Peptides against a protein of PDB entry 9IZ0. Designs and how they scored, part 301

Target 1, 345 residues: chain A of PDB entry 9IZ0
Amino acid sequence: ITCLGSNGHTYKQLVKGGNDDLRQDAVMEQVFEQVNGFLRSYRKTSQRNLSMRTYKVIPLALKTGVIEWVQDTIPLGEYLDSAHKVYHPKEWSLSTCRKLIAEKQMEDLETRLKVYDLVCRHYRPVFRHFFLESYADPVQWFTTQTNYARSTAVASVLGHVLGLGDRHGQNILIDKTSGEVIHIDLGIAFEQGKKLPVPECVPFRLTRDVVDGMGITGVEGVFRRCMEFTLETLRREEDSLLSVLEVLRYDPLFSWLISPLRRMKKQKMQLENFNQPESGNITTDASRDPKIQRNNVSGESEAERAILKVRQKLSSTLSVEASVGELIRIAQDPSYLALMFCGWS

## One batch from the design tools (peptide; made by RFdiffusion4, then SolubleMPNN)

Design b2_p27_7_s2 (from b2_p27_7, 10 letters changed)
Fold by OpenDDE base, seed 4:
Structure b2_p27_7_s2 (fold): chain B 345 residues (1-345), chain A 27 residues (1-27)
Amino acid sequence: as target 1 above (345 residues)
Amino acid sequence: SKELEELARKAYEEAKKKGFLPATPLF
């Protein structure tokens, strides 16, 4: 829809209808605004204008709402698919890469690593070209690439701490004006991505293309330093952040668990993206296995476990530098990326 | 790593001297 603002400007709005719980997104955006408050209050992060990019979510009902259409954005995955066709027309298609990874999904780690390496050799990083194409002025190029690295660093720390899942290339937008990342579809949080049919094994998305966009320094310099400053800020504001999450513990509208319907929807989308034919009748009648004790782990006990995991991720047991170093290592580890739905780009 | 950071810092400081970049620290 197009809305006329009281300022006389027209704003495009995406009306999302269906089974998507936009309240989860709206709550996560509120958490990000609180974190942005902490980032603005701390000298090391405020001096760098570090923030999580947010978008306006207005939930209208349980499953409907208005999302701000973020103008001048492109999904990372859409850019990468287009750029790979332009810069590497002799390399494998995204569909070929997906197929090869899917064919080995049930194999051992060694076999999956061999296929991941093979895919990586036939699907090279291209995301550097986003900045080179979009910004002819060297200052704009450098500024936007720096903004990208900073924004990705903030999103990576927050994504890890809050356990954001489903961070595929369609759920990460790039702002064509600022170079900043915008994370969308926030309905998988607090490590619920580990409960997906393809479990998420990395703390955040730091694939080869995500790194390629950081330019010649890669993960070193701006990205690493901005992760360190962001984590230092969140450790300082631990009690404030935990207090915000404790409010959500008592929100009857907030879900600490992935819904079975959302899990099935994501499973279907993963299967469709693998071009696996729906082999008939996985009517897994989820009704009849009596040994899935639905431990009705009360939503309270899941909230408590989620908050405890956030606290553990903010632990000062390791230095900020050591913690960031380990997160960067894990996020780039082929042994984890080979297990992902799309770990190669 | 350190050499690339120093190159990036030099490029940033040059762009900053030209008035092209915000006065924000790169690192």
Scores: peptide ipSAE 0.047, ipTM 0.585, DockQ to the pose 0.012; fails the geometry check
Fold by OpenDDE base, seed 5:
Structure b2_p27_7_s2 (fold): chain B 345 residues (1-345), chain A 27 residues (1-27)
Amino acid sequence: as target 1 above (345 residues)
Amino acid sequence: SKELEELARKAYEEAKKKGFLPATPLF
């Protein structure tokens, strides 16, 4: 829908209805706004304008709401699919790569690594071209690439700490003006991505194309340093962050668990993305919602476990540099990426 | 290399221990 604001500006808005709990997205956006407060207060992060890009989510009912349409954005996955066709027209299609990985999903790690390496050789990174195409001025190019690396670093630390799942290329928008990343569809948090049919094995998305967008230094520049400063800020503000999450523990409407329906929907979308390229109209008739009595006792124990995991991720047992170094290593490890739904791009 | 295969095997066993592998086949 398009709405005229009281300020005379016209806003596009997405009305989302169905089984997607927009309350979870709205809560995660509120957590990001609090974290953005911490990033603005700390000198090392403030001097770099480090922030998690947010979007407005207004829950209207238990499963319906309005989402802000972020103007001048493109999904990372949409850009990459288009750019791979342009820059590497002789390489494999995304559908071919997906099929080969899927056919080996039940095989041993050695076989999955071999097929992942094969896919990687026939589907090379292109995301550097986003910056080269979009910004003819060298200063704009450098600025936007720097903003991309910075925003990706913040999102990577927050994504790890909060255990954000479902970080595929369609859930990551690129701002065409700033080069910053915007994470959408935040309904899988607190490591619930491990409960997906294809479990998420990485702390955040740091695929070859995500790294290619950082330019010649890859992770060993702005990205690593901005991850370190972000993690240092979150460790300093641990009690403040945990206090925000404790408020959610007592929210009777907040779901610490992925709903069985959302899990099934994501499963179906994963399977359909293997078998059908472009036929978009699936009206899922939601007629048989089994009345799962939410036993309240299970929710509190899951909230405690989630908060405990956040605290463990903020632990000062390792230096910031060692912790970030290990996160970057794991996020780029072929042994984890070969296990993902789309770990090659 | 054999070293990469051994690193990969260790990382797989660690991922399995961490519950990053599905315990049940997709229906």
Scores: peptide ipSAE 0.000, ipTM 0.228, DockQ to the pose 0.013
Fold by OpenDDE base, seed 2:
Structure b2_p27_7_s2 (fold): chain B 345 residues (1-345), chain A 27 residues (1-27)
Amino acid sequence: as target 1 above (345 residues)
Amino acid sequence: SKELEELARKAYEEAKKKGFLPATPLF
C-alpha cells in the first residue's frame, strides 16, 4: 500500500498477512532501538555512528501487520546469485553447490568438509563487486564499504548476544545507498536456531562473501574493531539490556521458543530447497493454528534460561579482544560451516 | 492470562520508571 504521511510525503508500506508472527519482529526491532541508544551513549561507538539498522513494524493481529518498505535495498542472497553468474560464469551454479552439500548431509564430518572445500573452490566470493559496481567515486566506495563493515560488526555482535537465527542471504538486506546491512525476519532468537532440523552452529553469518565485502583487510580491519567496541558497549549496558529482556519475560505474546509451525515451515523449505530455486512464494494456507496451550510455567522457565544465556555471552571472563577473536574464528570455521544447511549459503 | 497481563503491565511500568523502555511501547 502507499500511505500519505502528515508531512505530505508518500510512503510505500508492505501489508503482510497469514504466515509470519510480526509481533516477534516488532519486539526484536524495539530491542535493537534500545541497543542503538546504548551505542549512541558511548564515545567509541557514537563517534563511528555504530547502529543496528531498524525498520518499522506495526503488528495489527497475531499474523497480520504493516512493515516499512525499506527503499533501495537488495537481499544479499539475490545479489550474490546474480553476481556469481556475471563474474564467474564458468563456475558451478548455486543449485549445483547446494545439491552436492545436500547429498552429503547425512555423511561424516570428514566427507562433509571435503564437499564443502570442493564447493568453495568452484564457487568463489564476489561480494566485493557490489561496492565496485555501485560506487564509482573512490570516497563513496570507501565510505559505503566502511558502513558495510561497521553495520555487519554491530549485527554480528548483537545477533550472537541475542542468539538470532535464520540469518540466510534472503533475511539480510543491503542498502544500496549506504552499504549498510538490514536484518529482517527476526522470529528465530535466543538460540532457537539450534532447534532447527539442521542446527545453527555459528554465532553469526561470516561466510566468504560476507568477508569479501569488507575489502582488502577482511575481518582484520574495521569489522574486528567495530565488533570489539560494540561488545564493550553491550557489556557496560548488561543490566540495562537484561532489564529490557525481563519486560519480554512477562509478554504473553512473545515467544522464547520456535513455534512448531515455524519449525515445520523451515523443514518444508529446507526439503523443497533441495529440489527447487527459492523464487516460489508458496502461500500454503495452513489456517489451523493448533491452540498450543502455552504452559505458562514452561514459557517463564525458557525466558529465564534465555536471559541467563544472554548474561553468559556478556561475561567479562575473557577480554573483549579474546571474545571477538574466538567469535570470528568459530563463525569462519569450515568444521562448523560444513555442518550447516547448504554450507550456510 | 490475566495474571500474566498484570505481571507484564507491572514489568512495563517498572521499565518505564527506570527509562529502559524501547522507543515503541511493547504493550
Scores: peptide ipSAE 0.030, ipTM 0.283, DockQ to the pose 0.024
Fold by OpenDDE base, seed 3:
Structure b2_p27_7_s2 (fold): chain B 345 residues (1-345), chain A 27 residues (1-27)
Amino acid sequence: as target 1 above (345 residues)
Amino acid sequence: SKELEELARKAYEEAKKKGFLPATPLF
């Protein structure tokens, strides 16, 4: 829909209806606005204009809302599929890579690593080309690549700390004007992505293409330093951040658990993406699985566990540099990337 | 790969020479 604002400006908006609860997305955007406040108040992050890019989410009902249409963006996965066909037309298709990973999903780690390496050799990174194609001026190229590395660093720290799941290439938009990343579909938070059939095993998305977009320095440039400053800010503002999350603990409208419907939808998307035939027995009768009944882990107990996990991730037991170094290592570890649905790009 | 790295290096050095390093510290 197109709405005329009271300021006389016209706004494009996406009305989303269906089974997805947009309240989680709206809450996560509010948490990001608070974090952006902390990033603006701290000299090291403010001097670098570090922020999480947000989009407006207005929940209208339990399953209906209005989302701001983010103009001048492209999904990372859409760009990568198109660019790979242009730059590497003799390499394997994305569908071939997905199929080979899927065929080995039940095999041991050694076999999965061999297939992941094979896929990686036949599907090379291309995301550097986004910046080279889009920005003919060297200054604009460098500025946008820097903005990309900065925004990816902020999103990576926040993704880890808040346990943001489902960070696949379709849930990451690239702003064509600034080079910044915009994370969408924030309905999997507080490590609930680990409860998916293909569990999330990385702290954030740092695949070969995500790194390729950072340019010649990869993770060892702007990205690492901006992660360090972001984590330093979040550690400084730990009590403020935890206070924001405690407000959500007592919000009866906020679900600390992934909904069964959202779990089934994400499971279906994972299976479809693997080109697995629907095993026909994913009938809607998941309401009757008596094994789902046993862990009435109260939403309160999950909220408390989530907040404790955020506090643990903000712990000063390790230096900022050591913590960031370990996060970058884990996020790039082939042993984790080989377990992902799409860890090669 | 190497040609792109060299293009990226040139563009970085040119951006650096123009003083259009983002007015914000890189590191």
Scores: peptide ipSAE 0.044, ipTM 0.608, DockQ to the pose 0.013

Design b2_p27_7_s3 (from b2_p27_7, 11 letters changed)
Fold by OpenDDE base, seed 2:
Structure b2_p27_7_s3 (fold): chain B 345 residues (1-345), chain A 27 residues (1-27)
Amino acid sequence: as target 1 above (345 residues)
Amino acid sequence: SEELEKIALEAYEIAKKTGFLPKTPLF
């Protein structure tokens, strides 16, 4: 829909209905707005304009809401699939890579690493071309690549701390105007991604294409430094962040656990996208909501465990540099990426 | 490709010298 604002501007809005709990997204966006407050108050982050890109979500019902249309964006996965066909037309298709990885999903780590390495050799990174194609002006090119590295760093730290899951290439948008990343579908948080049929074992998405977009310095440039400043800010504001999360403990609409229905839907979508890579948004009408009486006692214990894990991730036991170094190492480790649904791109 | 990366690096070094870099610290 298109809305006319009181300022005389027209805004496109996405009306979303179906199986997506937009309340979870709206709550996570509120947490990001608070974190953006901390990033603006701290000198090292404010000087760099560090922020998590946010979008407005208005939940209207359990399965319906209005989302701000993020203009001039493209899903990372959509760009990468198109760019691989252009720049590497002799390499393997994304469908071939997916097939080979999942044929070995039940095999040992050594076999999975060999197949992952083989896929990586036949599906090379291309995301650097996004910046080179989109920005002919060198200043604009450099500015947008810098904005990408900065926004990816903020999203990586915050995504790790909050335990954001389901960070596949369709849930990460690239802003074609700024080069910034926008994370969408925030319904998997507090490490509930580890409970998926393919467990998430990396702290955030730092695949080869995500790194290729950072340019020649890769992770050792703007990205690492912006991760360090972001983590330093979050450690400084630990009590403030934990206080924001404690408010969610008392939100009866917030879910600290992945819904069994969402888990089953993600499992089905992974299997369907495996068998038919070109079939778009199949709205499977899973109309049976079982009234699972949420035992309130289980919800409080899960909230407490989630908050404790956030506190543990903000621990000052290691330096900021050491903590960021370890996060970057783990996020790029082939032993973890080979276990992921799409760890090669 | 490598030549475009080299040109981009050279353009960046020129932008750095000319003060056309973002007023924000790079690192």
Scores: peptide ipSAE 0.056, ipTM 0.571, DockQ to the pose 0.012
Fold by OpenDDE base, seed 1:
Structure b2_p27_7_s3 (fold): chain B 345 residues (1-345), chain A 27 residues (1-27)
Amino acid sequence: as target 1 above (345 residues)
Amino acid sequence: SEELEKIALEAYEIAKKTGFLPKTPLF
């Protein structure tokens, strides 16, 4: 729908029905706004205008809400698929790469690494072209690429600390005006991405294309330093951040666990993306749901475990530099990226 | 790659000379 604002501007809004996750998105956006407060208060982050880009989510009911349509954006994955066809027309299609990775999903790490390397050789990074083609002015180019590296650094730290999952190229928007990243579909948090059919094993998305967008310095420079300053800010504001998360512990509508329905939906979307023929009726004979004793690990115990993991990630046991260095290493490690649904771009 | 690095370096040097480096610390 298009709404006229009280300021006389027209806003596109997405009315979404039937989505149980809008409340989780709204809550995560509220956490990001609090973190943006900390980033504005701390000199090192404020001087760099570090922020997590947010979007307005208004939950109207458990299954309905209004999402602000982020204008002038493109999904990272949409840009990359388009740009790869333009700049590398002789390389493999995204569908070919996906197929080869899927065919080896159940194989050993060595086999998966060989296929990942093969895919990487036939699907080269292109995301640098976003900045080069979109910004003819050198100042705009440099500013937007810098904003991209900064926003990606903030999102990477927050994504790690909050355990944001499902960070694929369709859930990361690029603002065409600022170069900043906007993370959407926030309903997989607190490391619940590790419970997906393809477990997430990286702390955040730092694939070859995500790095290629940072320009010639890659992760070394603006990105690394902005991660360090962001983590330093979050460590200073640990008690404030934990207090915000404790408020969510008492929200009876917040789900600390991935819903079985969402897990099945993600599984179906993964299968559909592979053109695997519907192998006939998996009659989920609902009769053989083992009584998983829902050990009433109360929603409270899962919240407590989630908050404890956030505290552990903010631990000062390692320096900020050492912690960021390890996060960057893990996020770029082929042994982890080869295990991902789309770790090559 | 090298041509893009050259364009990037030239754009950086232009941004530096024009004073349009972000008024914010780069690093």
Scores: peptide ipSAE 0.045, ipTM 0.573, DockQ to the pose 0.013
Fold by OpenDDE base, seed 4:
Structure b2_p27_7_s3 (fold): chain B 345 residues (1-345), chain A 27 residues (1-27)
Amino acid sequence: as target 1 above (345 residues)
Amino acid sequence: SEELEKIALEAYEIAKKTGFLPKTPLF
């Protein structure tokens, strides 16, 4: 839809209708706005203009809402598929890579590492070209690449702390004007991505293409330092952040668990992306599995566990530098990336 | 290395003084 603002400008809005719970997205955007308050109040993060890029979500019902259409954006995965065909036309297609990873999904780690390495050799990083193509002016190029590294650092720390899942290339938008990342579809949080059919094993997305966009320094310099300053800010504001999450414990509209319907929808999308035929017998009527009834761990006990995990991730037991160093290591580890749905780009 | 970070900071402060780079810290 197109809305006329009180300022006389027209804004494009996406009306999302269907089984998408936009309340979870709206709540996560509110948490990001609070975190952006902390980042603005702390000198080290404020001086660098560190923020989680947000978008407006207006939930109208459990399954309907208005989302701000973020203008001048492209999904990371859409850019990468297009750019890979241009810069590496002799390499494998994304569909070929997906097929080979899927064919080995049930195999041991050693076999999955071998196929991941094989895919990586036939699908090279290209995301550096986004900045080189989009910005002819060296100042704009450097500024936007720096904004990308900063924005990715904030999103990586915050994504780890809040346990954001489903961070595939279609759920990460790149702003063509600023170089900032915009995370969308926030309906998998508090480590519920580990409950997906392909479990998420990394703290955040730091694939080869995500690193390639940082330029010649990769994860070193701007990205690492901005992760450190972001984590230092979140540790300082731990009690404030936990207080925001405690308010959500009592929100009857907020789900601390992935819904069975959302899990099935993501499972179907994963199977379609693997070109696996739906074996027509996994109509497990999710209404009749008596094992789903025994996880009547009260929504309260799941909220308490989620808040406890956030507190544990903010622990000062390790230095900020050591904690960030370990997060970067795990996020780039082939032993985890080989287990992911799309860990190679 | 700390030495590369120092060289990059010096180059950044020069570029900032010349107006070539944004006024925000690079690192």
Scores: peptide ipSAE 0.063, ipTM 0.538, DockQ to the pose 0.012; fails the geometry check
Fold by OpenDDE base, seed 3:
Structure b2_p27_7_s3 (fold): chain B 345 residues (1-345), chain A 27 residues (1-27)
Amino acid sequence: as target 1 above (345 residues)
Amino acid sequence: SEELEKIALEAYEIAKKTGFLPKTPLF
């Protein structure tokens, strides 16, 4: 829809109807707005204009809402699929890579590492070309690549701290004007992605293509430093951040648990990404009364666990540099990337 | 590709020297 604002400007908006609860997304955007307040108040992050890119989400009902239409964006995964066909036309298709990873999904880690390495050798990174193609002026190229590395660093720290899951290439938009990343579909937070059939093993997305977009310095340049300053700011504002999350603990509209419907939808999307024939034996026998396995993990007990886990991630037990170094190491570890649906790009 | 990387590196080093870096500290 297009809405006329009280300021006389027209705003394009996406009305999303369906089974997805947009309240989770709206709450996470409010948390990011508050974190952006902390990043603006702290000299080291303010001087670098560090922020999480947000988009407006207005929940209208339990499963309907209006989402801001983010102009001038492209999904990272859409760009990478198109660019890979242009720059590496003799390499494997994305569908071939997905198939090979899927065929080995039930195998041991050693076999999964071998197939991941094989896929990586036949599907090279291309995301550097986004900046080279989009910006003919060297200053614009450099500025946008820097903005990309900065925004990716902020999103990576927040993704880890808040336990944002499902950060695949379709849930990350690239702003074609600024080079900044915009994370969408925030309905998996507080490590709920670890409860999926294929658990999320990485703290944030730091695949070869995500790194390739940072240019020649990779993770050792702007990215690492911006992660350090972001984490330093969040540790300084720990009590303020935890106070925001405590307000959400008592919000009866906020779900600390992944909905069964959202879980099934993510499971289905995971299977579809692998072109696995529907083995017709997911007879989810709709006859099994959902009464039996409500183990009394009250939403309150999950909220408390989530807040305690955020506090643990903000712990000053390790230096900021050591903590960021370990996060970057884990996020790039082939032993975790080989377990993902698309860890190679 | 390698030539574009070289041009990009030269542009980065020029941007660093000229202060056409973002008015914000890079590092």
Scores: peptide ipSAE 0.058, ipTM 0.604, DockQ to the pose 0.012; fails the geometry check

